Peptides against a protein of PDB entry 6NYY. Designs and how they scored, part 39

Target 1, 212 residues: chain A of PDB entry 6NYY
Amino acid sequence: KHFEQAIERVIGGLEKKTQVLQPEEKKTVAYHEAGHAVAGWYLEHADPLLKVSIIPRGKGLGYAQYLPKEQYLYTKEQLLDRMCMTLGGRVSEEIFFGRITTGAQDDLRKVTQSAYAQIVQFGMNEKVGQISFDLPRQGDMVLEKPYSEATARLIDDEVRILINDAYKRTVALLTEKKADVEKVALLLLEKEVLDKNDMVELLGPRPFAEKS
Target 2, 212 residues: chain A of PDB entry 6NYY as posed
Amino acid sequence: KHFEQAIERVIGGLEKKTQVLQPEEKKTVAYHQAGHAVAGWYLEHADPLLKVSIIPRGKGLGYAQYLPKEQYLYTKEQLLDRMCMTLGGRVSEEIFFGRITTGAQDDLRKVTQSAYAQIVQFGMNEKVGQISFDLPRQGDMVLEKPYSEATARLIDDEVRILINDAYKRTVALLTEKKADVEKVALLLLEKEVLDKNDMVELLGPRPFAEKS

## One batch from the design tools (peptide; made by RFdiffusion4, then SolubleMPNN)

Design b2_p13_1_s3 (from b2_p13_1, 7 letters changed)
Fold by OpenDDE base, seed 3:
Structure b2_p13_1_s3 (fold): chain B 212 residues (1-212), chain A 13 residues (1-13)
Amino acid sequence: as target 1 above (212 residues)
Amino acid sequence: MDLPSFGAIRELP
């Protein structure tokens, strides 16, 4: 108990018990977080869910905690599943509400950064090819791109394709698992915090063996 | 104005 609370405080910040979200906003957060949780549950290369919460902490209205694998090398498939998990919140909002909110901004930023890195740093795109360029750091004025404008357009197109593919994959998954997303969201609205055991009770055991 | 985001996937440190 005390240790978990300490970890939560370090990771999430102080519980803002004073931020009373409107019921509709709280519902949106619950379904958003449920989307992340369920996507992570059913994607093989997603990190195992430890905890999901809709208690506002710091700048976040909710959060999902995952146990990262100690790995230094990532496959294209692993990066795709991570992108899908990251899109799970946005996709859940679309499926359940037919609208999107600003809540996914950080998720979209992460997905965008991952997509560019895959294409221009890791050489993971066949059309762009086996290239590796440094991405501009935040605040670096890229005066000159080391590639032509035609290559720039190709990169931009392939980034969009990759993100759209991840998005479509996530839509397909969460549409199939729509009832599971709803179960998680409803239980989040009741308990505000779910752990791995709650997820097992709702969804059954995660279909992927935990790599010990 | 940094709008509050929904929960960042927080990796345990």
Scores: peptide ipSAE 0.063, ipTM 0.712, DockQ to the pose 0.499; fails the geometry check
Fold by OpenDDE base, seed 4:
Structure b2_p13_1_s3 (fold): chain B 212 residues (1-212), chain A 13 residues (1-13)
Amino acid sequence: as target 1 above (212 residues)
Amino acid sequence: MDLPSFGAIRELP
């Protein structure tokens, strides 16, 4: 308990008890976080869910926390499942509300960064090939790209394809599990915070063995 | 102005 709270403070910041979300916003957050939680539950290579919360902390209106795997090497499939889990919030909003919000900005940033890294750093795209370029860090002057404008366009296209494929995979998953997303969202609206045990009670055991 | 984001998958360090 104290250790978890300390970690939550470090990661989440202080609970902003002063940010009263409107009921509709709170509902949006609940379904968004439920999307992350359920996607992570049913994706083989997703990290184990620790906690999901709709209590605003710092700049976040809600969050899902996962136990990171002590893993140094990631496969393309693992990175895809992580992208899908990250898209789970946005996809849930689309499925349940037929609209998208600004709430997924950080998720989309992460997905975008992952997609570019896969294509231009890890050589995981067949069309771009076995290349590895340093991505400009935030604040670095975009020096001359070590590749042609045609290659830049190809990279941009393949990034969009990869993200769209992850998005479609997430849509398929959360559409199949729509009832589970709703159950989690409704329980979040009631309890504001769920743990792994709440998820097991609600959804049954996670279908993948935790690689301890 | 960084709009508040809903959910960060926060990897625990």
Scores: peptide ipSAE 0.077, ipTM 0.722, DockQ to the pose 0.540; fails the geometry check
Fold by OpenDDE base, seed 1:
Structure b2_p13_1_s3 (fold): chain B 212 residues (1-212), chain A 13 residues (1-13)
Amino acid sequence: as target 1 above (212 residues)
Amino acid sequence: MDLPSFGAIRELP
């Protein structure tokens, strides 16, 4: 309990129990977080879900917590599944509401950063090839790009392709699992917080062996 | 305006 609360504080900030969301906003948050949870449940290389919450914390309206594996090396396939999991919230909003909100901004930022890193740091794109350069950090002077404007355009195009592929994969998955997303969202609206055991009870055991 | 975002999947450190 105390350890989990400490981790939650570090990850999410202080619970804003006094922040009352409008019912429609709370519903949006529940379906968004359910999208993350279900995507993570059915993607092999996604990290196991630890907790999902629609209780506002810090600047966040909801969150999903995953237990990362002690892994230092990631494959392209693993990074793709992580991107899909990260897109799960946005995709859920689209599937259930036919609209998208600003709530996915941080998710889209993470997906964008991952896509650029895969292409320009890890050499994981065949068209761009075996290149690696440092992405400008916040506050670094925009050093001249070590590549041409033609290469810059190619990178931008391949980033869009990668993100769109991840998005389409996530749409396919959450469309197939639409009933599961709804079950999770409805239970979130009731309990506000779900753990792994709640997910197992609701969806059955995760179809991938937890590497102990 | 920093609009509130839905909480990032934060990898536990």
Scores: peptide ipSAE 0.071, ipTM 0.719, DockQ to the pose 0.530; fails the geometry check
Fold by OpenDDE base, seed 2:
Structure b2_p13_1_s3 (fold): chain B 212 residues (1-212), chain A 13 residues (1-13)
Amino acid sequence: as target 1 above (212 residues)
Amino acid sequence: MDLPSFGAIRELP
């Protein structure tokens, strides 16, 4: 109990019991978090889900907690599945509501950062090639890019392609698993917090062995 | 003003 609460506090911040979400906002959060949860469940290289919550904490209206693998080296395929999981919330909103909200801002930031890192830091794009440049940190003076404007345009194009491919993959997955997303969302609206056991009860065992 | 975001997938440190 105390340890879980401490972890929750570190991850989510202080529980804001005073934030009363409107019913429609709470519904949006539930389907958003269900999208993350289900995407993570059915993507091979996604981290195992530990907990999903629609209780507002800190700046977050909901969250999904995953057990990270002790992994230092990531493949392109692993990074793609992580991008898809991160897009799961936004995609769920699109599928169920036909509209998107500002709620996915941090997810889109993470996806954008991952896509740029893959292309310009990890050399994972064939068109851009085996290059590695430091990305400007927030607050660093925008040093002149060590590459041409033509290369900058190519990078931007390939980033969009990568993100769009991840998005389409996530749309396909969550469309196939639409009923599962709805089951998770409805149960979230009832219980506000789900764990791995709740997910197993709803969806069956995760189809991918948890690499211990 | 940073609008509240959903679902910070926070990797546990």
Scores: peptide ipSAE 0.075, ipTM 0.726, DockQ to the pose 0.505

Design b2_p13_1_s4 (from b2_p13_1, 6 letters changed)
Fold by OpenDDE base, seed 1:
Structure b2_p13_1_s4 (fold): chain B 212 residues (1-212), chain A 13 residues (1-13)
Amino acid sequence: as target 1 above (212 residues)
Amino acid sequence: MELPSFGAIQELP
């Protein structure tokens, strides 16, 4: 408990227990976080869910917390499942509300960063090929791209394709598991915080053996 | 090689 709270404080900031969201906003947050939780539950290479909360922390309105595996190497398949998990919130909003909100901004940033890294750092795209260059860091002068404008356009196109593929995969998954997303969202609205045990009680055991 | 940072927490801003 104390250790988890310390990690939560470092990563998510202090709980804003006094921040009252409007009921519709709280509902949006619940379904968004449920989308992350359920996507992570049913994706083999997603990190195990530790906690999901609709209690605002720091600048966030809600969060899903995962226990990352201590690994230094990631496969393309692992990165795809992580992208899908990250898109789970946005996809849930689309499925349940037929509208999207600004809530997914940070998720989309992470997905975009991952997609670019896969293509231009890890050489994971067949069309772009076995290239690796450093992405400009925040504050670095955008040095001249070491490739042509035609290559830049190809990279941008392949990034879009990769993100769209991850999005479609997530839509398919959460559409199949729509009832589970709703169960999680409704329980979140009741309890505000769910742990792994709550998820097991609600959905059954995660279908993937936790590599201990 | 910086791996994409997904963070341990997905936050809705």
Scores: peptide ipSAE 0.029, ipTM 0.636, DockQ to the pose 0.094
Fold by OpenDDE base, seed 4:
Structure b2_p13_1_s4 (fold): chain B 212 residues (1-212), chain A 13 residues (1-13)
Amino acid sequence: as target 1 above (212 residues)
Amino acid sequence: MELPSFGAIQELP
């Protein structure tokens, strides 16, 4: 409890008790976070869910917390499942509301960063090949790209393909599990915070053994 | 002004 709260404070910031969401916004947040939670539940390489909340903290309107695996090496499949989990909120909004909001901005940033890293740092794309370039850090002058404009276009295209593939995978998953997303969202609207036990009660045991 | 976002707290490598 105290350790989890400390992690929550470090990662999520202080609870903004003063930020009152409109009912429709709160509903959007609930379904968004339910999308993350359910995607993480049914993706093999996703991290175990610790908590999901629709209580605003810091700059976030809601959040899903996962226990990060102590891993130094990630496979392409693991990175894909992480991308899908990260897209779960946006996909849930699309499935349930037929619209997208600005709420997924940070998720899309993370997915974009992961996709570029996979292609240009980790050599995980067959078309681009076994290359590794340093990505400009935030605030670095974009020095001359170490590759041609043709390669830049190829990278951009393959990034879009990778993100779209992750998106489609997430759409397929959350469409299959649509009823589960709704159960989680509705319970979030009631309790505002769910833990792993709430998820087990709603969805049954997570189908993947937690690799200890 | 950065709009509020929904946070998936996942450390992507």
Scores: peptide ipSAE 0.067, ipTM 0.708, DockQ to the pose 0.421
Fold by OpenDDE base, seed 2:
Structure b2_p13_1_s4 (fold): chain B 212 residues (1-212), chain A 13 residues (1-13)
Amino acid sequence: as target 1 above (212 residues)
Amino acid sequence: MELPSFGAIQELP
């Protein structure tokens, strides 16, 4: 209890018990978080879900917590599944509401960062090739890019392709699992917090063996 | 003003 609360405080900030979401906003959060949870459940290389919550904490209106694997080396396939899981919230909003909200801003930032890192740091794109450039850190003086404007355009195009491919993959998955997303979202609206056991009860065991 | 975001996949350190 104290350890979980400490982790929650470090990760999520203080529970803002004072942020009363409107029922419609709370519904949006529930389906958003359900999208993350279900995407993570059915993607092989996604991290195991620990907890999903629609209780506002710090700057977040909801969150999904995953247990990261002790892994230092990531494959392109693993990074793709992580991108899909990260897009799960936005995709769920689109599928269920036919509209998108500002709620996915941090997710889109993470996906964008991952896509650029794959292409310009990890050399994971065939068109851009086996190159590695440091991305400007937030607040660093924009050093002159060590590549041509043509290369910059190619990078931007390939980033967009990668993100769109991840998005389409996530749409396909969550459309197939639409009923499961709804089950999770509805239970979130009732309990506000779900754990791994709740997910197993709703969806059955995760189809991928948790690499212990 | 940074709008609150949903669903921060928080990788537990």
Scores: peptide ipSAE 0.074, ipTM 0.729, DockQ to the pose 0.529; fails the geometry check
Fold by OpenDDE base, seed 3:
Structure b2_p13_1_s4 (fold): chain B 212 residues (1-212), chain A 13 residues (1-13)
Amino acid sequence: as target 1 above (212 residues)
Amino acid sequence: MELPSFGAIQELP
């Protein structure tokens, strides 16, 4: 208890008991976080869920915590599943509400960064090929791109394709698991915080063996 | 003003 609270305080900041979300906003957060949780549950290469919360902390209205695997090498498939998990919140909002909110901004940023990295740093795209360029850091004026405008357009197109593929994969998954997303969302609205055991009780054991 | 986001996947440090 004290240790978990200490970790939560360090990671999430102090619970802002004072930020009373409107019921509709709290519902949106619950379904968004449920989307992340369920996507992570059913994607093989997603990190295992530790905790999901709709208690506002710091700048976040909710969060999902995962235990990252100690790995230095990532496959294209692993990166795709991570993208899908990251899109899970946005996709859940679309499936349940038919609308999108600003809440997914950080998720979309992460997905965008991952997609560009896969194509221009890791050489994971067949059309762009075996290239590796440093992505501009925040604040670096990229004066000259080391590639043509045609290559720039190709990169942009392939980034969109990759993100759209991840999005479609996530839509398919969460549509199939729609009832599970709803169960998690409803329980979040009740308990505000769920752990791995709550998820096992709701969804059954995660279909992937935890690599010890 | 940066709008509040839904909490990012927090990777445990």
Scores: peptide ipSAE 0.063, ipTM 0.719, DockQ to the pose 0.509

Design b2_p13_2_s1 (from b2_p13_2, 7 letters changed)
Fold by OpenDDE base, seed 5:
Structure b2_p13_2_s1 (fold): chain B 212 residues (1-212), chain A 13 residues (1-13)
Amino acid sequence: as target 1 above (212 residues)
Amino acid sequence: VFKPYSTIGEIEK
């Protein structure tokens, strides 16, 4: 218990007990986190869910915690499922509220970074090809891109396609699993924190064998 | 490095 709390503090920061969300915002957070949780549950290459919470911590209003695999190599399929899981919150908001919030800003940043990395660092896009360029780090002088403007446009287009494909995949998944997202969200509103066992009780066992 | 968590965040002021 103490070890888990220590990990939670390192990952999520300290609980903001003084931060009172309006009921509507709390509901949005619950469905957002439920979207992440359910997407991660039903995506084969997503990391196993450990905990989902709508208790504000650090800069987050809620969070889903996963057990990362000790791996150094990632497949394109793994990166796609991770993108879909990351989009799960935004997609859940769209499905249940017909509106989107600023809550997905960090998620979208992560997805954007992943998409660019896949295309320009990992050579995972067929149109752009097997190229690898260092992305400008924050603070690096805007060095002239080592590729043409035509290549830049192609990269931008393919990034958009990749993100949109991930988004559509996530929409399809969470639409199919809409009832499960609802169950998780409602239970989150009741308990504020769910663990893997709660998810198993709600959804059944995760359909993918945990590679021990 | 993928962080082992996803969050809904506050608007960074």
Scores: peptide ipSAE 0.136, ipTM 0.755, DockQ to the pose 0.588
Fold by OpenDDE base, seed 4:
Structure b2_p13_2_s1 (fold): chain B 212 residues (1-212), chain A 13 residues (1-13)
Amino acid sequence: as target 1 above (212 residues)
Amino acid sequence: VFKPYSTIGEIEK
């Protein structure tokens, strides 16, 4: 417990007990985090869920903690499932509330970065092809792109397609598992923090063998 | 290395 709390503190920052969320905001956070948790549970290549919380920490209103796989090589399928898991919060909000919030900003940033990296760094897009160039770092004045405006437009279009495909996959999954998302969200509203055991009790064992 | 995924970020003002 102390070790986990120390890791959580290092990773998530200090619990901001002073941030009192309004009940409706707390509900939104619960369903958002439940979306991440359930998506991660039912996606084969997602990282195993360790903990999900709706207690604000640092800059986050809630968080899902996963056990990262110790791997250096990622497949396109693995990256897609990670994108879907990352979109799980936004998708859950859409499914349950019919509205989207600013809460998914960091998730969308991560998904966007992943999509661009897949297309322009990893060569994982057939239309763009087997290319690899450095993405502009934050603060780099990209004076000249090493590709034409036509290629830039193609990249942008293929990024949108990839993100939309991940989004649609996540919508399909969480729609199928809507009752599970609700169970997790409701239990989060009661307990504020769930662990892997709580998820097993709610959803049954994760259908994928944990690669030890 | 536990990677925390901060899922709901505060709007960076």
Scores: peptide ipSAE 0.027, ipTM 0.639, DockQ to the pose 0.450; fails the geometry check
Fold by OpenDDE base, seed 3:
Structure b2_p13_2_s1 (fold): chain B 212 residues (1-212), chain A 13 residues (1-13)
Amino acid sequence: as target 1 above (212 residues)
Amino acid sequence: VFKPYSTIGEIEK
């Protein structure tokens, strides 16, 4: 218990016991995190969920913690599932509330970065082709793009397509698993923290064999 | 290094 708490403090920061969210905001956080959790549960290439919490910590109102696999090479399919998992919060908000919040800003940033990387660094898009360019680092002078304006437009279009495909996939998944998202969200509102065992009790065993 | 993958957070000002 003490060791787990220490890890939680390192990962999430100190629990902000003083930060009282309004019930509606707490509900939004619960469903957002439930979306991430359920998406990760049912996506083959997503990292296994370790913990999900709606206790505010540091800058976060809630978080989902996963056990990453030690891998250096990622497939297009793996990257897609990670994008879907990352979109799970936003999608859950849309499905349950019919509205979106600013809570997904970091998620969308990650998805955007991943999509651009896939297209312009990893050559994973057929239309753009087998190209690899360094993405401008924050603060680097936008060096002249090594590609034409037409190529820039193509990249932007294909990024949008990729993100939209991931979004649609996530919508389909969480719509199918809507009842599971609700179960997780409701239990989060009750317990504030769920672990893998709670998820197994709610959803059954994760359908993908964890490589021990 | 366990990185929290998903955080719903306050708008970074």
Scores: peptide ipSAE 0.102, ipTM 0.724, DockQ to the pose 0.454
Fold by OpenDDE base, seed 1:
Structure b2_p13_2_s1 (fold): chain B 212 residues (1-212), chain A 13 residues (1-13)
Amino acid sequence: as target 1 above (212 residues)
Amino acid sequence: VFKPYSTIGEIEK
C-alpha cells in the first residue's frame, strides 16, 4: 500500500481532493480511463493494469497505471500495442460521446513521440528504411536535419500512417469490447478507483498470462 | 520511455 502510494505520487502527483469536476466531465474522465484500461486488458503486448482512477492528481483528471516490465528491448508489436493502449482514452470518448476532448493531449504526445522514434530512431518502417537519427531534444539547437526535405515528408507521412493504423486497431478493439468499457466506466463512477482484482471480477481473467 | 501511466488532463498551457 505505501509503495503503491509512493509510485502514484511520483507519477501523478498529489491527489487534488478539492478539485470538483462537473458530472459531465467526470463521466468523460471515467469513459476515457475505461478505454485505457480495457485496451490494456485485451492487448497481448500491453502492460498489465495495476490501477485505474478518476480521482484528480496533479494535472491529471484521472489515470490508468500499469505494471511495468523490466525490459530493455521492445518489439514493433509491443510498441504498437502500447500505442493502442495509449489511444484507448481518445477512442472511448469517440465511441461513447461522438466527440473528442482536449483530455487526450498527453496521450497524443506520447503516441506521436513513439511513432517518430519507431521510424527515425529504430528503423522499424520499411519505406524510410534502416536509419537512425537523434530526435531534437527540447532545448537543443535545431540542427539541420541530416536528410532531405523529401525524406522529411516521407517520415511525416509514415508517422501519420502508423498512428492512424494504431487508432483504427484501437477503434476495432474497443468497439468489440464496448460493453466492457461501459462496465468499467460505470464502476469507476461508483468506486472512483479500481484495481486489477476489480477488473478480474468485472471482465474475467486477463486473456494473456502475466509473464512472471 | 513509455511511462506505464496514461492520463486525461488539463490543457498544458
Scores: peptide ipSAE 0.147, ipTM 0.762, DockQ to the pose 0.554

Design b2_p13_2_s2 (from b2_p13_2, 7 letters changed)
Fold by OpenDDE base, seed 3:
Structure b2_p13_2_s2 (fold): chain B 212 residues (1-212), chain A 13 residues (1-13)
Amino acid sequence: as target 1 above (212 residues)
Amino acid sequence: VFLPYSTIGEIEK
């Protein structure tokens, strides 16, 4: 317990017990985190959920924590499922509230970065092809793009397609599992923190064998 | 680096 708390403090920061969210915002956070949790639960290549919380910590109003696999090589399928999991919060908000919030900003940043990396660094897009360029680092002088404006447009288009595909996949998944998202969200509102065992009790065992 | 941590964050003012 002490070790877990220490990890939580390092990752999430200190619990802000003094930060009181309005009930509506707390509800939004709960459904957002439930979206992440459920997406991760039902995506084969997503990392297994360890903990989900709607207790504000640091800069976060809520969080989902996963156990990453020790791997150095990632497949296109793994990256897609990670994108879907990352989009789970935004998608949940859309499904349940018919509106989106700023809460997904960090998620969208991660998804955007992943999509560009897949296309520009990993050569995972058929239209763009087997290319690998360094992404400009924040603050690096705009190095002349090693590709034409036409290629730039193609990259941008394919990034949007990839993100949209991930989004649609996530919408389909969480729509199918809408009742599960609701269950998780409601339980979060009650308990504020859920672990893997809570998820198993609520949703049943994760349908994918955990590699021990 | 995919951080195994998804957050819904406050808007940095």
Scores: peptide ipSAE 0.166, ipTM 0.766, DockQ to the pose 0.572
Fold by OpenDDE base, seed 5:
Structure b2_p13_2_s2 (fold): chain B 212 residues (1-212), chain A 13 residues (1-13)
Amino acid sequence: as target 1 above (212 residues)
Amino acid sequence: VFLPYSTIGEIEK
């Protein structure tokens, strides 16, 4: 218990006991986190869920914690599933509320960074080709791009295609598993924190074997 | 690239 709390502090920061969300916002957070949790549960290459919480910590109103695999190499398929899991919160909001919130800002940042990296650093796009350029770091002004404006436009187009494909895949998944997202969200609203065991009890065992 | 942590957050003003 103490070890888990220490990890939570490192990842999510300190619990904000003074932050009171309105019931409607808390509901949005619950469904957002349920979207992440369920997407991760049913995507083969997503990391296993450890914990999901709607208790605010630091700047986060809720969070899902995963156990990362000890790997240094990632396939295109793995990166896609990670993108889908990251989009799970936004997609859940769209499915259940018919509206989107600013809550997915950090998720979209991560997805955007991943998409650009796949195309311009990892050479994973057939149209752009086998290229690898350093992306500007946050705050660095890139004075000169090592490619033409036509290539820049192509990169931008292919990034949008990749993100949209991930989004559509996530919509399809969470629409299929809509009842499961609802179950997780409702249980979150009741218990505020769920672990892997709670998810197994609610959804059954994860359909993918955990690699030892 | 990916953190083992996803969150819904407040707007960074």
Scores: peptide ipSAE 0.165, ipTM 0.772, DockQ to the pose 0.581
Fold by OpenDDE base, seed 1:
Structure b2_p13_2_s2 (fold): chain B 212 residues (1-212), chain A 13 residues (1-13)
Amino acid sequence: as target 1 above (212 residues)
Amino acid sequence: VFLPYSTIGEIEK
């Protein structure tokens, strides 16, 4: 319990119990987080859900926390499922409200960074090939790119393709599991915080064995 | 690196 709280403080900041959202915004947050939770639940290579909350923390209005595996190597399949899980909030908003919000900004940043890393650092794209370049870090002098403008365009195109593929995969998944997303969202609006046990009670056991 | 933490939040200024 203390360890989980410490992680929450480091990642999410302090709880903002005084921050009052309008009911419609609170509903949006609930469905957004439900999208993350359900996507993570039904994606084989996603990390298992630890906690999902619609209590604001720091700059976040809600969050889903996962239990990471102790691993140093990631497969392309794992990275894809992580991207899908990260897109789950945005996709849920689209499915349930027919509109999207700015709430997914951090998620989209993470997805964008992952997609570029896969293509230009990990060599995971067949068209771009077996290359590895350092991505400019925030504050690094804009070094000249070690590749042509044509290669830059190819990279950008393949990044969009990868993200769109992940998005479509997430849409398909959460459309199939739409009723489950609704159940989680409604329960979040009631309890504000759900753990793994709540998810098991609501959805049944996660269909993937937890690798110890 | 994906953080095992997803959020919906305010516009980052």
Scores: peptide ipSAE 0.172, ipTM 0.773, DockQ to the pose 0.553
Fold by OpenDDE base, seed 2:
Structure b2_p13_2_s2 (fold): chain B 212 residues (1-212), chain A 13 residues (1-13)
Amino acid sequence: as target 1 above (212 residues)
Amino acid sequence: VFLPYSTIGEIEK
């Protein structure tokens, strides 16, 4: 328990028990995190869920924590499922509330970074091809791009396509599992924190074996 | 780097 709390503090920051969310915002957080949790549960190449919480920590109003696989190499399929899991919160907001919030900003940043990395660093896009460029780091002088404006446009287009495909995949998944998302969200509103066992009780065993 | 942590956050102002 102490070790888990230490990890949570490192990842999420200190619990802000004094932060009072309005009921509607807390509901939004619950469904957002439920979206992440359920997406991770039903995506083969997503990391297994460890914990999901709607207790604010640091800058986060809620979080889903996953156990990453000890791996150094990632496939396109793995990266796609990770993108879908990351989009799960935004998608859940859309399907349950018909509106989106600013809460997905960090998720969208991660998805955007992943998409660009796949296309321009890992050479995973057929149209752009087998290329690898360093992405400008925050604060780096944007040096001249080592590619043409036409290539830049192509990259931008393919990034959007990749993200949209991941988004559509996530919409399809969470729409299919809509009842499960709601079950998780409602239980979050009751318990505020769920673990893997709670998820098993609600949804049954995760369909995919944890790769040892 | 994929962080095994997803959060709904406050707007970084």
Scores: peptide ipSAE 0.164, ipTM 0.765, DockQ to the pose 0.568

